# Ledger of designs, part 71: peptides against a protein of PDB entry 7AL2

Target 1, 85 residues: chain A of PDB entry 7AL2
Amino acid sequence: YEIMLIRPKTIDDINYVVDQVLEESNPVILDLSFLEKESPANFKLAGEKIKQMRSNYGAEALLLSRCNDKNLIIIAPKGVSLVRK

## One batch from the design tools (peptide; made by RFdiffusion4, then SolubleMPNN)

Design b2_p23_6_s1 (from b2_p23_6, 7 letters changed)
Fold by OpenDDE base, seed 4:
Formats: structure tokens, C-alpha cells, sequence
Structure b2_p23_6_s1 (fold): chain B 85 residues (1-85), chain A 23 residues (1-23)
């Protein structure tokens, strides 16, 4: 698999994340800081999509970093395990 | 660069908290 890196700016970008996780089975490291600052509606949508992927498809999600310039999250598909040491 | 700070599981409550606290 590949690890995808993206800072979503549009609904199309959000759907790209969903496609990567569910269709391609690729983990995604995403920065939600743009949506958080520029589009609260799409930020909410992104959160809803993450919930759906967790609830319906067994995806895992971790918050990696939260600061003024970053809101980094990793989403792993069911076939990829996130292991905490 | 990607910075790994304190990492937390994103349960539904945490996601809602992040959305609620967005500027």
C-alpha cells in the first residue's frame, strides 16, 4: 500500500480521502487545518466521513498533532493496523 | 515536516470536540 498525504481544501479532496481509505486501502495522513480555518461546514463534513469510515468499515483514526498551523490525523483502513508502543 | 506530538485516538466524541472548538 501507499501512504497518502493531503491537506484537503474542497469536498472533492474529502471524497478523495474516502476513496483512498475505502477503495484503495491506503492509509491517509491528512491536515484538516485548512478546512478548520476556511470552511467550518466542510470541516464538519470531514469529521462525519471519518466517523462513517470507523463505524461502517472498521477504519482507525488517530490525532497526531494539533496546533495553530496543523491538525494532523492519520486514517488507516481495516487492513492496516496502527500499533501504539 | 510532519510533527508527531501527543497522539490520541479519534473517537466520535473527540471528533465532535474538534469541530465544536474550530475557530
Amino acid sequence: as target 1 above (85 residues)
Amino acid sequence: SITLEDSFELDDERIDELVKNAP
Scores: peptide ipSAE 0.237, ipTM 0.712, DockQ to the pose 0.606
Fold by OpenDDE base, seed 2:
Structure b2_p23_6_s1 (fold): chain B 85 residues (1-85), chain A 23 residues (1-23)
Amino acid sequence: as target 1 above (85 residues)
Amino acid sequence: SITLEDSFELDDERIDELVKNAP
């Protein structure tokens, strides 16, 4: 698999993340800082999509870093385990 | 490059908290 890196700016980018996780089975490292600052509606949508992928498709999600200039999350599809050591 | 700080499991409550407190 590939690990995708993206800082979403549009709803199309959000849908791209969903497609990568659910259809391509690729983990995605996601920076939500742009949406958080520029589009509260799409930031909320991104959160809802993450919850849906966790609830309905067995995806896992971890917060990697949260500070003023970044909001980094990894989303892993079912079958790719995120292991904490 | 991406810097890793403390890592946290994201449950629904944490996601909702982030959304609620967004500017």
Scores: peptide ipSAE 0.190, ipTM 0.685, DockQ to the pose 0.593
Fold by OpenDDE base, seed 3:
Structure b2_p23_6_s1 (fold): chain B 85 residues (1-85), chain A 23 residues (1-23)
Amino acid sequence: as target 1 above (85 residues)
Amino acid sequence: SITLEDSFELDDERIDELVKNAP
């Protein structure tokens, strides 16, 4: 698998994240800071998609960092576990 | 660049909090 890096700016970008996790089985590290600042509606949509991937498809998600200009989250598909040591 | 400051389980409540408290 590959680890995808993205800072979503559009709905197409959000759907890209979903496709990477569910169809390609790739973990995604995403920065939601653009949506948080520029599109509250799409920011909410992104959150809803993360919830759906967790609840319906066994994805895992972790918050990595949140500050003024950064909102980093990792989403892992069912086949890839996130382990803290 | 990717910077890890803190790591938290991203449960539904936390996701909602992030959306609610967005600037």
Scores: peptide ipSAE 0.185, ipTM 0.694, DockQ to the pose 0.591
Fold by OpenDDE base, seed 1:
Structure b2_p23_6_s1 (fold): chain B 85 residues (1-85), chain A 23 residues (1-23)
Amino acid sequence: as target 1 above (85 residues)
Amino acid sequence: SITLEDSFELDDERIDELVKNAP
């Protein structure tokens, strides 16, 4: 598999993340800082999509870093484990 | 560039918190 990296700016980008996780079974590292600042509605949508992937498809999600200009999250599809050592 | 820090599990409550506290 591949690990995809993206800083979503549009709904299309959010749907790309969903497609990568659910259809391609690729983990995604995403930075939500743009949506958080520029589109509260799409930021909320992104959060809802993450919840849906976790609840319905067995995806896992971790917050990697949150600071002033960064909001880094990893989403792993079912079958790819996120393990804390 | 990507900078990793201490990572935390994102449960639904944490996701809601992030959205709620957005600027």
Scores: peptide ipSAE 0.237, ipTM 0.709, DockQ to the pose 0.594

Design b2_p23_6_s2 (from b2_p23_6, 6 letters changed)
Fold by OpenDDE base, seed 2:
Structure b2_p23_6_s2 (fold): chain B 85 residues (1-85), chain A 23 residues (1-23)
Amino acid sequence: as target 1 above (85 residues)
Amino acid sequence: SITLEDSFFLDDESLEELVANAP
């Protein structure tokens, strides 16, 4: 698999993340800071998509870093193990 | 700030909290 890195800016970007996780089985490291600042509606949508991937498809998500300019999350598809020590 | 040392798995509650205070 590949590890995808993206800072989503549009709904198309959000759907790209979903496709990478669910269809391609690629982990995605994403920065939600753009959406949080520029589009509250799409920020909430991104959160809903992460919930759906966890609830319905067994994906896992881990918050890596949150500060003023970053909101970094890794989403892993079912079958890719995230381990936090 | 939350850094790698303080990283954690996101459940539904934490995801809700994450987006609750969007401007």
Scores: peptide ipSAE 0.557, ipTM 0.881, DockQ to the pose 0.893
Fold by OpenDDE base, seed 4:
Structure b2_p23_6_s2 (fold): chain B 85 residues (1-85), chain A 23 residues (1-23)
Amino acid sequence: as target 1 above (85 residues)
Amino acid sequence: SITLEDSFFLDDESLEELVANAP
Protein backbone atom coordinates (compact mmCIF):
# COMPACT_ATOMS: atom_id res chain seq x y z
CA TYR B 1 0.00 0.00 0.00
CA GLU B 2 0.88 3.68 -0.21
CA ILE B 3 0.61 6.32 2.49
CA MET B 4 -1.23 9.30 1.06
CA LEU B 5 -0.56 12.83 2.27
CA ILE B 6 -3.16 15.51 1.69
CA ARG B 7 -4.33 18.87 2.97
CA PRO B 8 -7.94 18.83 1.79
CA LYS B 9 -9.40 22.05 0.46
CA THR B 10 -12.59 20.90 -1.28
CA ILE B 11 -15.34 18.32 -1.02
CA ASP B 12 -13.65 16.48 -3.88
CA ASP B 13 -10.53 16.22 -1.72
CA ILE B 14 -12.58 14.79 1.13
CA ASN B 15 -14.10 12.21 -1.18
CA TYR B 16 -10.62 11.41 -2.45
CA VAL B 17 -9.61 10.57 1.13
CA VAL B 18 -12.59 8.26 1.48
CA ASP B 19 -11.71 6.51 -1.77
CA GLN B 20 -8.10 6.05 -0.70
CA VAL B 21 -9.05 4.49 2.62
CA LEU B 22 -12.00 2.35 1.54
CA GLU B 23 -11.28 1.47 -2.09
CA GLU B 24 -7.49 1.53 -2.23
CA SER B 25 -6.83 0.48 1.39
CA ASN B 26 -4.22 3.21 1.71
CA PRO B 27 -3.55 5.02 4.97
CA VAL B 28 -3.99 8.77 4.71
CA ILE B 29 -2.23 11.46 6.70
CA LEU B 30 -4.53 14.47 6.66
CA ASP B 31 -3.88 18.08 7.45
CA LEU B 32 -7.34 19.46 8.22
CA SER B 33 -6.10 22.96 9.03
CA PHE B 34 -7.31 24.49 5.76
CA LEU B 35 -10.85 23.23 6.18
CA GLU B 36 -10.86 24.10 9.87
CA LYS B 37 -10.02 27.72 9.09
CA GLU B 38 -11.66 28.27 5.72
CA SER B 39 -14.75 26.02 5.70
CA PRO B 40 -16.27 24.93 8.99
CA ALA B 41 -19.00 23.12 7.06
CA ASN B 42 -16.51 21.01 5.12
CA PHE B 43 -14.46 20.48 8.27
CA LYS B 44 -17.55 19.01 9.89
CA LEU B 45 -18.18 16.91 6.80
CA ALA B 46 -14.64 15.53 6.95
CA GLY B 47 -15.18 14.59 10.58
CA GLU B 48 -18.42 12.84 9.76
CA LYS B 49 -16.72 10.86 6.99
CA ILE B 50 -13.99 9.79 9.40
CA LYS B 51 -16.59 8.66 11.93
CA GLN B 52 -18.38 6.68 9.24
CA MET B 53 -15.18 4.97 8.14
CA ARG B 54 -14.45 4.00 11.74
CA SER B 55 -17.96 2.90 12.55
CA ASN B 56 -18.80 1.01 9.38
CA TYR B 57 -15.49 -0.09 7.87
CA GLY B 58 -13.13 -0.68 10.78
CA ALA B 59 -10.82 2.24 10.08
CA GLU B 60 -8.71 3.76 12.86
CA ALA B 61 -7.93 7.44 13.30
CA LEU B 62 -5.14 9.01 15.33
CA LEU B 63 -4.57 12.68 16.09
CA LEU B 64 -0.89 13.34 15.42
CA SER B 65 -0.55 17.06 16.02
CA ARG B 66 -2.66 20.16 16.33
CA CYS B 67 -1.22 23.66 16.25
CA ASN B 68 -1.94 26.98 14.56
CA ASP B 69 -1.07 25.85 11.05
CA LYS B 70 -1.54 22.08 11.27
CA ASN B 71 -4.25 19.66 12.25
CA LEU B 72 -2.75 16.28 11.47
CA ILE B 73 -4.75 13.06 11.59
CA ILE B 74 -3.82 9.64 10.25
CA ILE B 75 -6.60 7.36 9.05
CA ALA B 76 -5.69 3.70 8.71
CA PRO B 77 -7.92 1.34 6.76
CA LYS B 78 -9.00 -2.01 8.11
CA GLY B 79 -6.03 -4.35 7.99
CA VAL B 80 -3.44 -1.65 8.64
CA SER B 81 -2.92 -1.26 12.37
CA LEU B 82 -1.60 1.80 14.14
CA VAL B 83 0.87 0.73 16.82
CA ARG B 84 2.12 2.90 19.66
CA LYS B 85 5.39 1.89 21.33
CA SER A 1 -0.66 22.76 20.92
CA ILE A 2 -0.98 18.99 20.75
CA THR A 3 2.23 17.39 19.54
CA LEU A 4 3.16 13.85 18.61
CA GLU A 5 3.82 13.10 22.27
CA ASP A 6 0.24 14.11 23.00
CA SER A 7 -1.22 12.08 20.13
CA PHE A 8 -4.18 9.85 20.87
CA PHE A 9 -6.61 7.59 19.10
CA LEU A 10 -9.72 9.58 18.28
CA ASP A 11 -12.95 8.33 19.74
CA ASP A 12 -16.20 9.84 18.55
CA GLU A 13 -16.35 12.28 21.45
CA SER A 14 -12.82 13.52 20.80
CA LEU A 15 -13.45 13.92 17.09
CA GLU A 16 -16.65 15.85 17.70
CA GLU A 17 -14.86 18.05 20.20
CA LEU A 18 -12.16 18.71 17.62
CA VAL A 19 -14.78 19.81 15.11
CA ALA A 20 -16.67 21.89 17.66
CA ASN A 21 -13.51 23.78 18.62
CA ALA A 22 -12.71 24.84 15.07
CA PRO A 23 -12.09 28.59 14.78
Scores: peptide ipSAE 0.034, ipTM 0.589, DockQ to the pose 0.958
Fold by OpenDDE base, seed 3:
Structure b2_p23_6_s2 (fold): chain B 85 residues (1-85), chain A 23 residues (1-23)
Amino acid sequence: as target 1 above (85 residues)
Amino acid sequence: SITLEDSFFLDDESLEELVANAP
């Protein structure tokens, strides 16, 4: 598989993340800081998509870093395990 | 599998709080 890196800025970018996780089975490392600052509505949408992937498709989401100007999350599809040691 | 440190798995409550507290 491939690990995709993206800082989404648009709804198209959010849907791209969903497609990568669910259709391509690729983990995605994403920075939500742009949406958090520039579009609260799209930030909420991204959050809902993450919840849906976790609840319905067995995806996992891990917070890598959270501060005022950074919001890094990895989303792994079912079949790619994230392990904390 | 992928091992990650200095992080934690997001639960639904934490994710909701993250979204709710956006600037």
Scores: peptide ipSAE 0.032, ipTM 0.567, DockQ to the pose 0.453
Fold by OpenDDE base, seed 5:
Structure b2_p23_6_s2 (fold): chain B 85 residues (1-85), chain A 23 residues (1-23)
Amino acid sequence: as target 1 above (85 residues)
Amino acid sequence: SITLEDSFFLDDESLEELVANAP
């Protein structure tokens, strides 16, 4: 698999994340800081998509870092384990 | 501020909390 890096700015970007996780089985490291600042609606949508991926498809999501200019989350598809050491 | 040391797995409640404070 590949690890995808993206800072979503549009709904298309959000759907791209979903496709990468669910269809391509690629982990995605995403920065939600743009949506958080520029589109609260799409920020909430992104959160809902992450919930759905977790609830329905066994994906896992880990908040890596959150500060003023970062909201970094890694989403891993089922079968790719995230491990904290 | 959350660093890698303070990172954590997001469940439904934490995801809701994450987006609740959007401006």
Scores: peptide ipSAE 0.553, ipTM 0.880, DockQ to the pose 0.926

Design b2_p23_6_s3 (from b2_p23_6 with F9E I15L I19V A20N)
Fold by OpenDDE base, seed 1:
Structure b2_p23_6_s3 (fold): chain B 85 residues (1-85), chain A 23 residues (1-23)
Amino acid sequence: as target 1 above (85 residues)
Amino acid sequence: EITLEDSFELDDESLDKLVNEAP
């Protein structure tokens, strides 16, 4: 698999994340800081998509880092485990 | 600020809190 990195800015980007996790089984590291600042509606949409991936497909989501200019989350498909050392 | 050391798994409640913090 590939690990995708993206800072979503549009609904198309959000759907891209979903496709990568569900269709391609690729983990995605995403920075939600743009949506948080520029589109609260799409920020909420992104959150709902993450919930759906967790609930329906066994994806896992981990908050990596959050500050004023970053909101980093990794979403892993069911077959990929996230481990902290 | 939450650093890597403070990272944590996101459940539905955490995700709701996350998106509700949007300005």
Scores: peptide ipSAE 0.476, ipTM 0.819, DockQ to the pose 0.929
Fold by OpenDDE base, seed 5:
Structure b2_p23_6_s3 (fold): chain B 85 residues (1-85), chain A 23 residues (1-23)
Amino acid sequence: as target 1 above (85 residues)
Amino acid sequence: EITLEDSFELDDESLDKLVNEAP
């Protein structure tokens, strides 16, 4: 598999994340800071999509960092686990 | 439940809190 990196700006980008996790089984490291600043509606939509992926498809999400200009999350599809040293 | 350093898992409550902070 591949690990995708993206800073979503549009609904198309959000749907791309969903497709990568659910259809391609690729982990995604995403930065939600653009949506948080520029589109509260799409920021909320992104959150709902992550909830749906967790609830219905066994994905997991972990907040990596939240600071100025960064809101970094990793989404792992079912079967890919995160392990701390 | 496994995290990385200061990172933490996002459940539904955490996700709701995250997105509701947007103006």
Scores: peptide ipSAE 0.477, ipTM 0.826, DockQ to the pose 0.458
Fold by OpenDDE base, seed 4:
Structure b2_p23_6_s3 (fold): chain B 85 residues (1-85), chain A 23 residues (1-23)
Amino acid sequence: as target 1 above (85 residues)
Amino acid sequence: EITLEDSFELDDESLDKLVNEAP
């Protein structure tokens, strides 16, 4: 698999994340800071998509870092385990 | 600021808080 890095700016970007996780089985490291600042509606949509991937497809989500200019989350598909050491 | 040292799993409640959604 590949590890995808993206800072979503549009709904198309959000759907790209979903496609990468569910159809390509690629982990995604995403920065939600743009949506948080520029589009509250799409920020909430991104959250809903992550919830759906967790609930319906067994994806796992972890908050990596949150500060003024970053909101970093990793989304792992069911086949990839996130391990804290 | 939350860094990798403070990283944690995001469940539905955490995601709702993250995006300021009402439960």
Scores: peptide ipSAE 0.466, ipTM 0.812, DockQ to the pose 0.620
Fold by OpenDDE base, seed 2:
Structure b2_p23_6_s3 (fold): chain B 85 residues (1-85), chain A 23 residues (1-23)
Amino acid sequence: as target 1 above (85 residues)
Amino acid sequence: EITLEDSFELDDESLDKLVNEAP
């Protein structure tokens, strides 16, 4: 698989993340800082999509880093284990 | 600031807090 990196800016980008996780089975490292600042509605939508992937498809989500200019999350498809050492 | 050392699994409650939504 590939590890995708994206800073989503649009609904199309959010749907791209969903497709990568669910259809391509690729983990995604995403930065939600743009949506948080520029589109509160799409920021909330992104959160709901992550909930749906967790609840309905067994995806796993981990907060990597949260600071003033970054909001980094990794989403892993079912079958890809996220392990803290 | 939450760094890699402070990383944690995101459940529904954590996601709600992240996006400032009520549970």
Scores: peptide ipSAE 0.465, ipTM 0.811, DockQ to the pose 0.624

Design b2_p23_6_s4 (from b2_p23_6, 10 letters changed)
Fold by OpenDDE base, seed 4:
Structure b2_p23_6_s4 (fold): chain B 85 residues (1-85), chain A 23 residues (1-23)
Amino acid sequence: as target 1 above (85 residues)
Amino acid sequence: SITLEDAFELDDEKLEELVNNAP
């Protein structure tokens, strides 16, 4: 698999993340800072999609960094385990 | 920079907190 990196700016970008996780089985490291600042509605949508992927498809999600200029999250598809050592 | 020590589970409560407190 590949690890995809994206800073979503549009609904199309959000749907791209969903497609990568569910259809391509690729982990995604995403920065939600643009949506958080520029579109609260799309930020909420992204959160809803993450919840759906977790609840219905066994995806995992971790917050990697939260500060003024970053909101970094990793989403792993079913079959890729996120392990802290 | 960030390290793996900073990472934590983004559970539903934390996700809601982030969304609700967004600018």
Scores: peptide ipSAE 0.323, ipTM 0.768, DockQ to the pose 0.642; fails the geometry check
Fold by OpenDDE base, seed 2:
Structure b2_p23_6_s4 (fold): chain B 85 residues (1-85), chain A 23 residues (1-23)
Amino acid sequence: as target 1 above (85 residues)
Amino acid sequence: SITLEDAFELDDEKLEELVNNAP
């Protein structure tokens, strides 16, 4: 698999993340800081999509870093385990 | 490069807090 890195800016980017996780089975490291600041509506949508992937498709999600200038999350598809040492 | 903090499981409560506290 590939590990995708993206800083989503549009709904199309959000749907790209969903496709990568659910269709391509690729983990995604995403920075939500742009949406959080520039589009609260799409930030909320992104969160809802993450919840949906976790609840309905067995995806895992971890918060990697949350500070003033970044909001980094990793989403892993079912079958790719996120393990903390 | 990106800097990482301790990794936290993003449960529904934590995700809801993040979304609801968006500016």
Scores: peptide ipSAE 0.031, ipTM 0.602, DockQ to the pose 0.581
Fold by OpenDDE base, seed 1:
Structure b2_p23_6_s4 (fold): chain B 85 residues (1-85), chain A 23 residues (1-23)
Amino acid sequence: as target 1 above (85 residues)
Amino acid sequence: SITLEDAFELDDEKLEELVNNAP
């Protein structure tokens, strides 16, 4: 698999994340800080998509870093384990 | 802020808190 890195800015970017996790089985490290600042609606949508992937498809989501200019989350598809040491 | 050392699995409550705390 590949690990995708993205700071989504549009709904298309959000759907890209979903496709990477569900269709390509690639983990995605995403920075939600742009959406959080520029589009609260799309930020909420991104969160709902993460919930759906977790609930319906066995994805995991781990918060990596939250600060003033970053909101980093890794989403892993089923079969890729996220382990914190 | 939360660093990598503070990383945690996102449950529904934590994810909602992130969304609700958007600026």
Scores: peptide ipSAE 0.032, ipTM 0.601, DockQ to the pose 0.941
Fold by OpenDDE base, seed 3:
Structure b2_p23_6_s4 (fold): chain B 85 residues (1-85), chain A 23 residues (1-23)
Amino acid sequence: as target 1 above (85 residues)
Amino acid sequence: SITLEDAFELDDEKLEELVNNAP
C-alpha cells in the first residue's frame, strides 16, 4: 500500500481521502488546518466522514498534532493497524 | 514537516471537540 499525504482544501479533496481509505486501502496522513480556518462546513463534513469510516468500515484514526495552525490526523484502513509501542 | 506532539486514538468525543472548536 501507499501512504498518502494531503492538506485538503475542497470537497473533492475530502472525497479523495475517503476513496483512498475505503477503495484503495491506503493510509492517509491529513492536515485539516486549511478546512478548519477557511470552511467550517467542510471541516465538519471531513470529521463526519472520518467518524463514518471508523464506525462502519473498521478504519482507525490517530491525532498526531493539534495547534493553532496544524491539525494532523492519520487514518488507516481496515487491515492496516496503528500500533503504539 | 510532519511532527508528533500528542498522539492518541480519536474517539467520538475528541472528534466532536475538534470539529466544534474550529473557527
Scores: peptide ipSAE 0.030, ipTM 0.581, DockQ to the pose 0.606

Design b2_p23_7_s1 (from b2_p23_7, 9 letters changed)
Fold by OpenDDE base, seed 5:
Structure b2_p23_7_s1 (fold): chain B 85 residues (1-85), chain A 23 residues (1-23)
Amino acid sequence: as target 1 above (85 residues)
Amino acid sequence: SEEDEKYFKELESYGVEVPEELR
């Protein structure tokens, strides 16, 4: 598999994340800082998509970092384990 | 801060795990 990196700005970007996780089975490291600042509605939509991927498809989501210019979350498809040491 | 805690609760409502070291 591949690890995708994206800072979504549009609904199309959000759907791209969903496709990568569910259709391609690729982990995605996404930066939500743009949506958080520029579109509360699309930020909420992104969150709802994460919830759906977790609840319905067994994905996992983990906050990696939050600061002024970054809000990084990794989404892992079912079968890819996030291990902390 | 209280604002950060509110945000972390929002993330957790989406099923995003928030590590203790980031709080």
Scores: peptide ipSAE 0.753, ipTM 0.942, DockQ to the pose 0.955
Fold by OpenDDE base, seed 4:
Structure b2_p23_7_s1 (fold): chain B 85 residues (1-85), chain A 23 residues (1-23)
Amino acid sequence: as target 1 above (85 residues)
Amino acid sequence: SEEDEKYFKELESYGVEVPEELR
């Protein structure tokens, strides 16, 4: 698989993340810093998409880092486990 | 902070795991 990196700014970007996880089975490292600061509505939408991917498709999501300039979350499709050491 | 805790709870409501070390 490939690991995709994206900082979503639009609904199209959010849907791209969904497609990568569900259709391509690629993990996505997503930076939510733009949506968090610039679009509360799309931030909520992104969260709802994460919830759907987790609840309906067995995806996992893990917060990697949060600060003023980045908000990194990794989303792993079912079959790709996130292991912490 | 209280604001951060609310944010983490929001993430958790979406199914995002929040490591304790980031709290």
Scores: peptide ipSAE 0.753, ipTM 0.942, DockQ to the pose 0.955
Fold by OpenDDE base, seed 1:
Structure b2_p23_7_s1 (fold): chain B 85 residues (1-85), chain A 23 residues (1-23)
Amino acid sequence: as target 1 above (85 residues)
Amino acid sequence: SEEDEKYFKELESYGVEVPEELR
């Protein structure tokens, strides 16, 4: 698999993330800083998509880092384990 | 801060795990 890195700005970007996780089985490192600042509605939508992927497909999501510049979350598809050492 | 805690609760409502070390 590939590890995808994306800072989504549009709904299309959000759906791209969903496709990468569910169809391609690729982990995605998401920077939500743009949506949080520029589109609270799409930020909420992204969150709802994460919830759906978790609830219905066994995806896992973990906050990696948060600051004024970045808001990084990794989403792992079922079968890719997030392990903390 | 209280605002940060509110944000973390929001993320958790979506099923995003928030490590304690980031709080």
Scores: peptide ipSAE 0.752, ipTM 0.942, DockQ to the pose 0.957
Fold by OpenDDE base, seed 3:
Order: C-alpha cells, then sequence, then structure tokens
Structure b2_p23_7_s1 (fold): chain B 85 residues (1-85), chain A 23 residues (1-23)
C-alpha cells in the first residue's frame, strides 16, 4: 500500500480521501487546517466521512498534531494497524 | 484551553482518537 498525504480544500478532495481509504486501502495523513479555517461546513463533512469509515468499514483515525497551520490526522484502513510504541 | 478541549471533543465525536499528550 501507499501512504497518501493531502490537505483537502474541496468536497472532491474529501471524497478522494474516502476513495483512498476504502477502495485503495491506503492510509491517509490528511491536514484539515484549510477546512477548519475556510469552510466549517466541509470540515463537518470531513468529520462525518471519518465517522462513517470508522463505523461501517473498520477504519481507525488518530490525531497526530494540531498547531500553527497544521491539523494532521491519520486514517488507516481496516487492513492496516496503527501501533503505538 | 477550553476552546481546544471543545475542539478535541468534536474530533472524538467523529471517532478520531485524541492522544492525551496532545491535550
Amino acid sequence: as target 1 above (85 residues)
Amino acid sequence: SEEDEKYFKELESYGVEVPEELR
């Protein structure tokens, strides 16, 4: 698999994230800082998509960092485990 | 801050795990 990195700005970007996790089974490190600042509606949508991926497809999501102009969250598909040492 | 804590609760409502060390 590949690890995707993206800072979504549009609904298309959000759907791209969903596709990467569910269809391609790729972990995604996404930066939500743009949506957080520029579009409360799309930020909420992104959150709802994360919830759906977790609840219905066994994905996991973990906040990596929130500071400055970065709001990093990793989303792992069901087949990839997030391990904390 | 309280504002940050509220944000963390929002993330958790989406199923995003928030590590204690980031609070």
Scores: peptide ipSAE 0.754, ipTM 0.942, DockQ to the pose 0.955

Design b2_p23_7_s2 (from b2_p23_7, 8 letters changed)
Fold by OpenDDE base, seed 5:
Structure b2_p23_7_s2 (fold): chain B 85 residues (1-85), chain A 23 residues (1-23)
Amino acid sequence: as target 1 above (85 residues)
Amino acid sequence: SAEDKEFFKLLESFGVEVPEELK
């Protein structure tokens, strides 16, 4: 698999993330800082998509880092386990 | 802060795990 990195800015970007996780089975490292600042509605939409991927498809989601300029979350598809040491 | 607490609760409502060390 590939690990995708994206800082989504649009709904199309959000849907791209969904496709990568569900269709391609690729983990995605998201920076949601743009949406958080510029579009609270799309930020929440992204979150709803994460919830759906977790609840319905067995994906995992984990906050990696939070600071003023970054909001990093990894989404792992079913079959790719996130292990914390 | 209250803002951070709200943010983390929002993420958790999305099913995003928030490590305690980041809170």
Scores: peptide ipSAE 0.742, ipTM 0.938, DockQ to the pose 0.978
Fold by OpenDDE base, seed 1:
Structure b2_p23_7_s2 (fold): chain B 85 residues (1-85), chain A 23 residues (1-23)
Amino acid sequence: as target 1 above (85 residues)
Amino acid sequence: SAEDKEFFKLLESFGVEVPEELK
């Protein structure tokens, strides 16, 4: 698989993430800092998509880092395990 | 801060795991 990196800015970007996780089975490292600051509505939409992927398709999500200019989350499709050690 | 706490609660409501060391 490939690991995709994206900083979503639009709904199309959010749907791209969903496609990568559910259809392509690729983990995605998201930077949600743009949506958090520029579009709270789309930030929450992204969150709802994460919730749906987790609840309905067995995806996992983990916050990797938070700072003033980055909000990094990894979304892993079912079959790719996120293990903390 | 209160804002950070709300942010983490929001992420957790999405099912995002938030490591304690990041809080």
Scores: peptide ipSAE 0.741, ipTM 0.938, DockQ to the pose 0.954
Fold by OpenDDE base, seed 4:
Structure b2_p23_7_s2 (fold): chain B 85 residues (1-85), chain A 23 residues (1-23)
Amino acid sequence: as target 1 above (85 residues)
Amino acid sequence: SAEDKEFFKLLESFGVEVPEELK
């Protein structure tokens, strides 16, 4: 598989993340800092999509880092395990 | 901060695991 990196700015970007996780079975490292600052509504939409992927498809989500300029979350599809050492 | 706590709670409501070391 591939690991996708994206900083979503639009709803289309959010849907792209969903497609990568669910259809392509690719982990996604996403930076939600743009949405967090520029569109609280789309930030929450992204969160709802994460919730759906987790609840309905067995995806796993983990916050990697938070700072003023980055809000990094990894979303792993079912079958890819996130392990903290 | 209160804002950070709210943020982390929001993420957790989405099913995002938030490591304690980041809180």
Scores: peptide ipSAE 0.742, ipTM 0.938, DockQ to the pose 0.956
Fold by OpenDDE base, seed 2:
Structure b2_p23_7_s2 (fold): chain B 85 residues (1-85), chain A 23 residues (1-23)
Amino acid sequence: as target 1 above (85 residues)
Amino acid sequence: SAEDKEFFKLLESFGVEVPEELK
């Protein structure tokens, strides 16, 4: 698999993330800082997509880092385990 | 802060795991 890195800005970007996780089975490292600041509605939409991927498809999501200009979350598809040591 | 606490609760409601060391 590949690990995708994206800072989504549009609904199309959000749907791209969903496709990568569910269809391509690729982990995605998301920077949600743009949506958080520029579009609270799309930020929450992204969150709802994460919830759906976790609840319905067995994906995992983990906050990696939070600072002024970054909001980094990794989403792993079912079959790719996130291990914290 | 209160704002951060609300943010983390929002993420957790999305099913995002928030490590304690980041809170």
Scores: peptide ipSAE 0.741, ipTM 0.938, DockQ to the pose 0.961

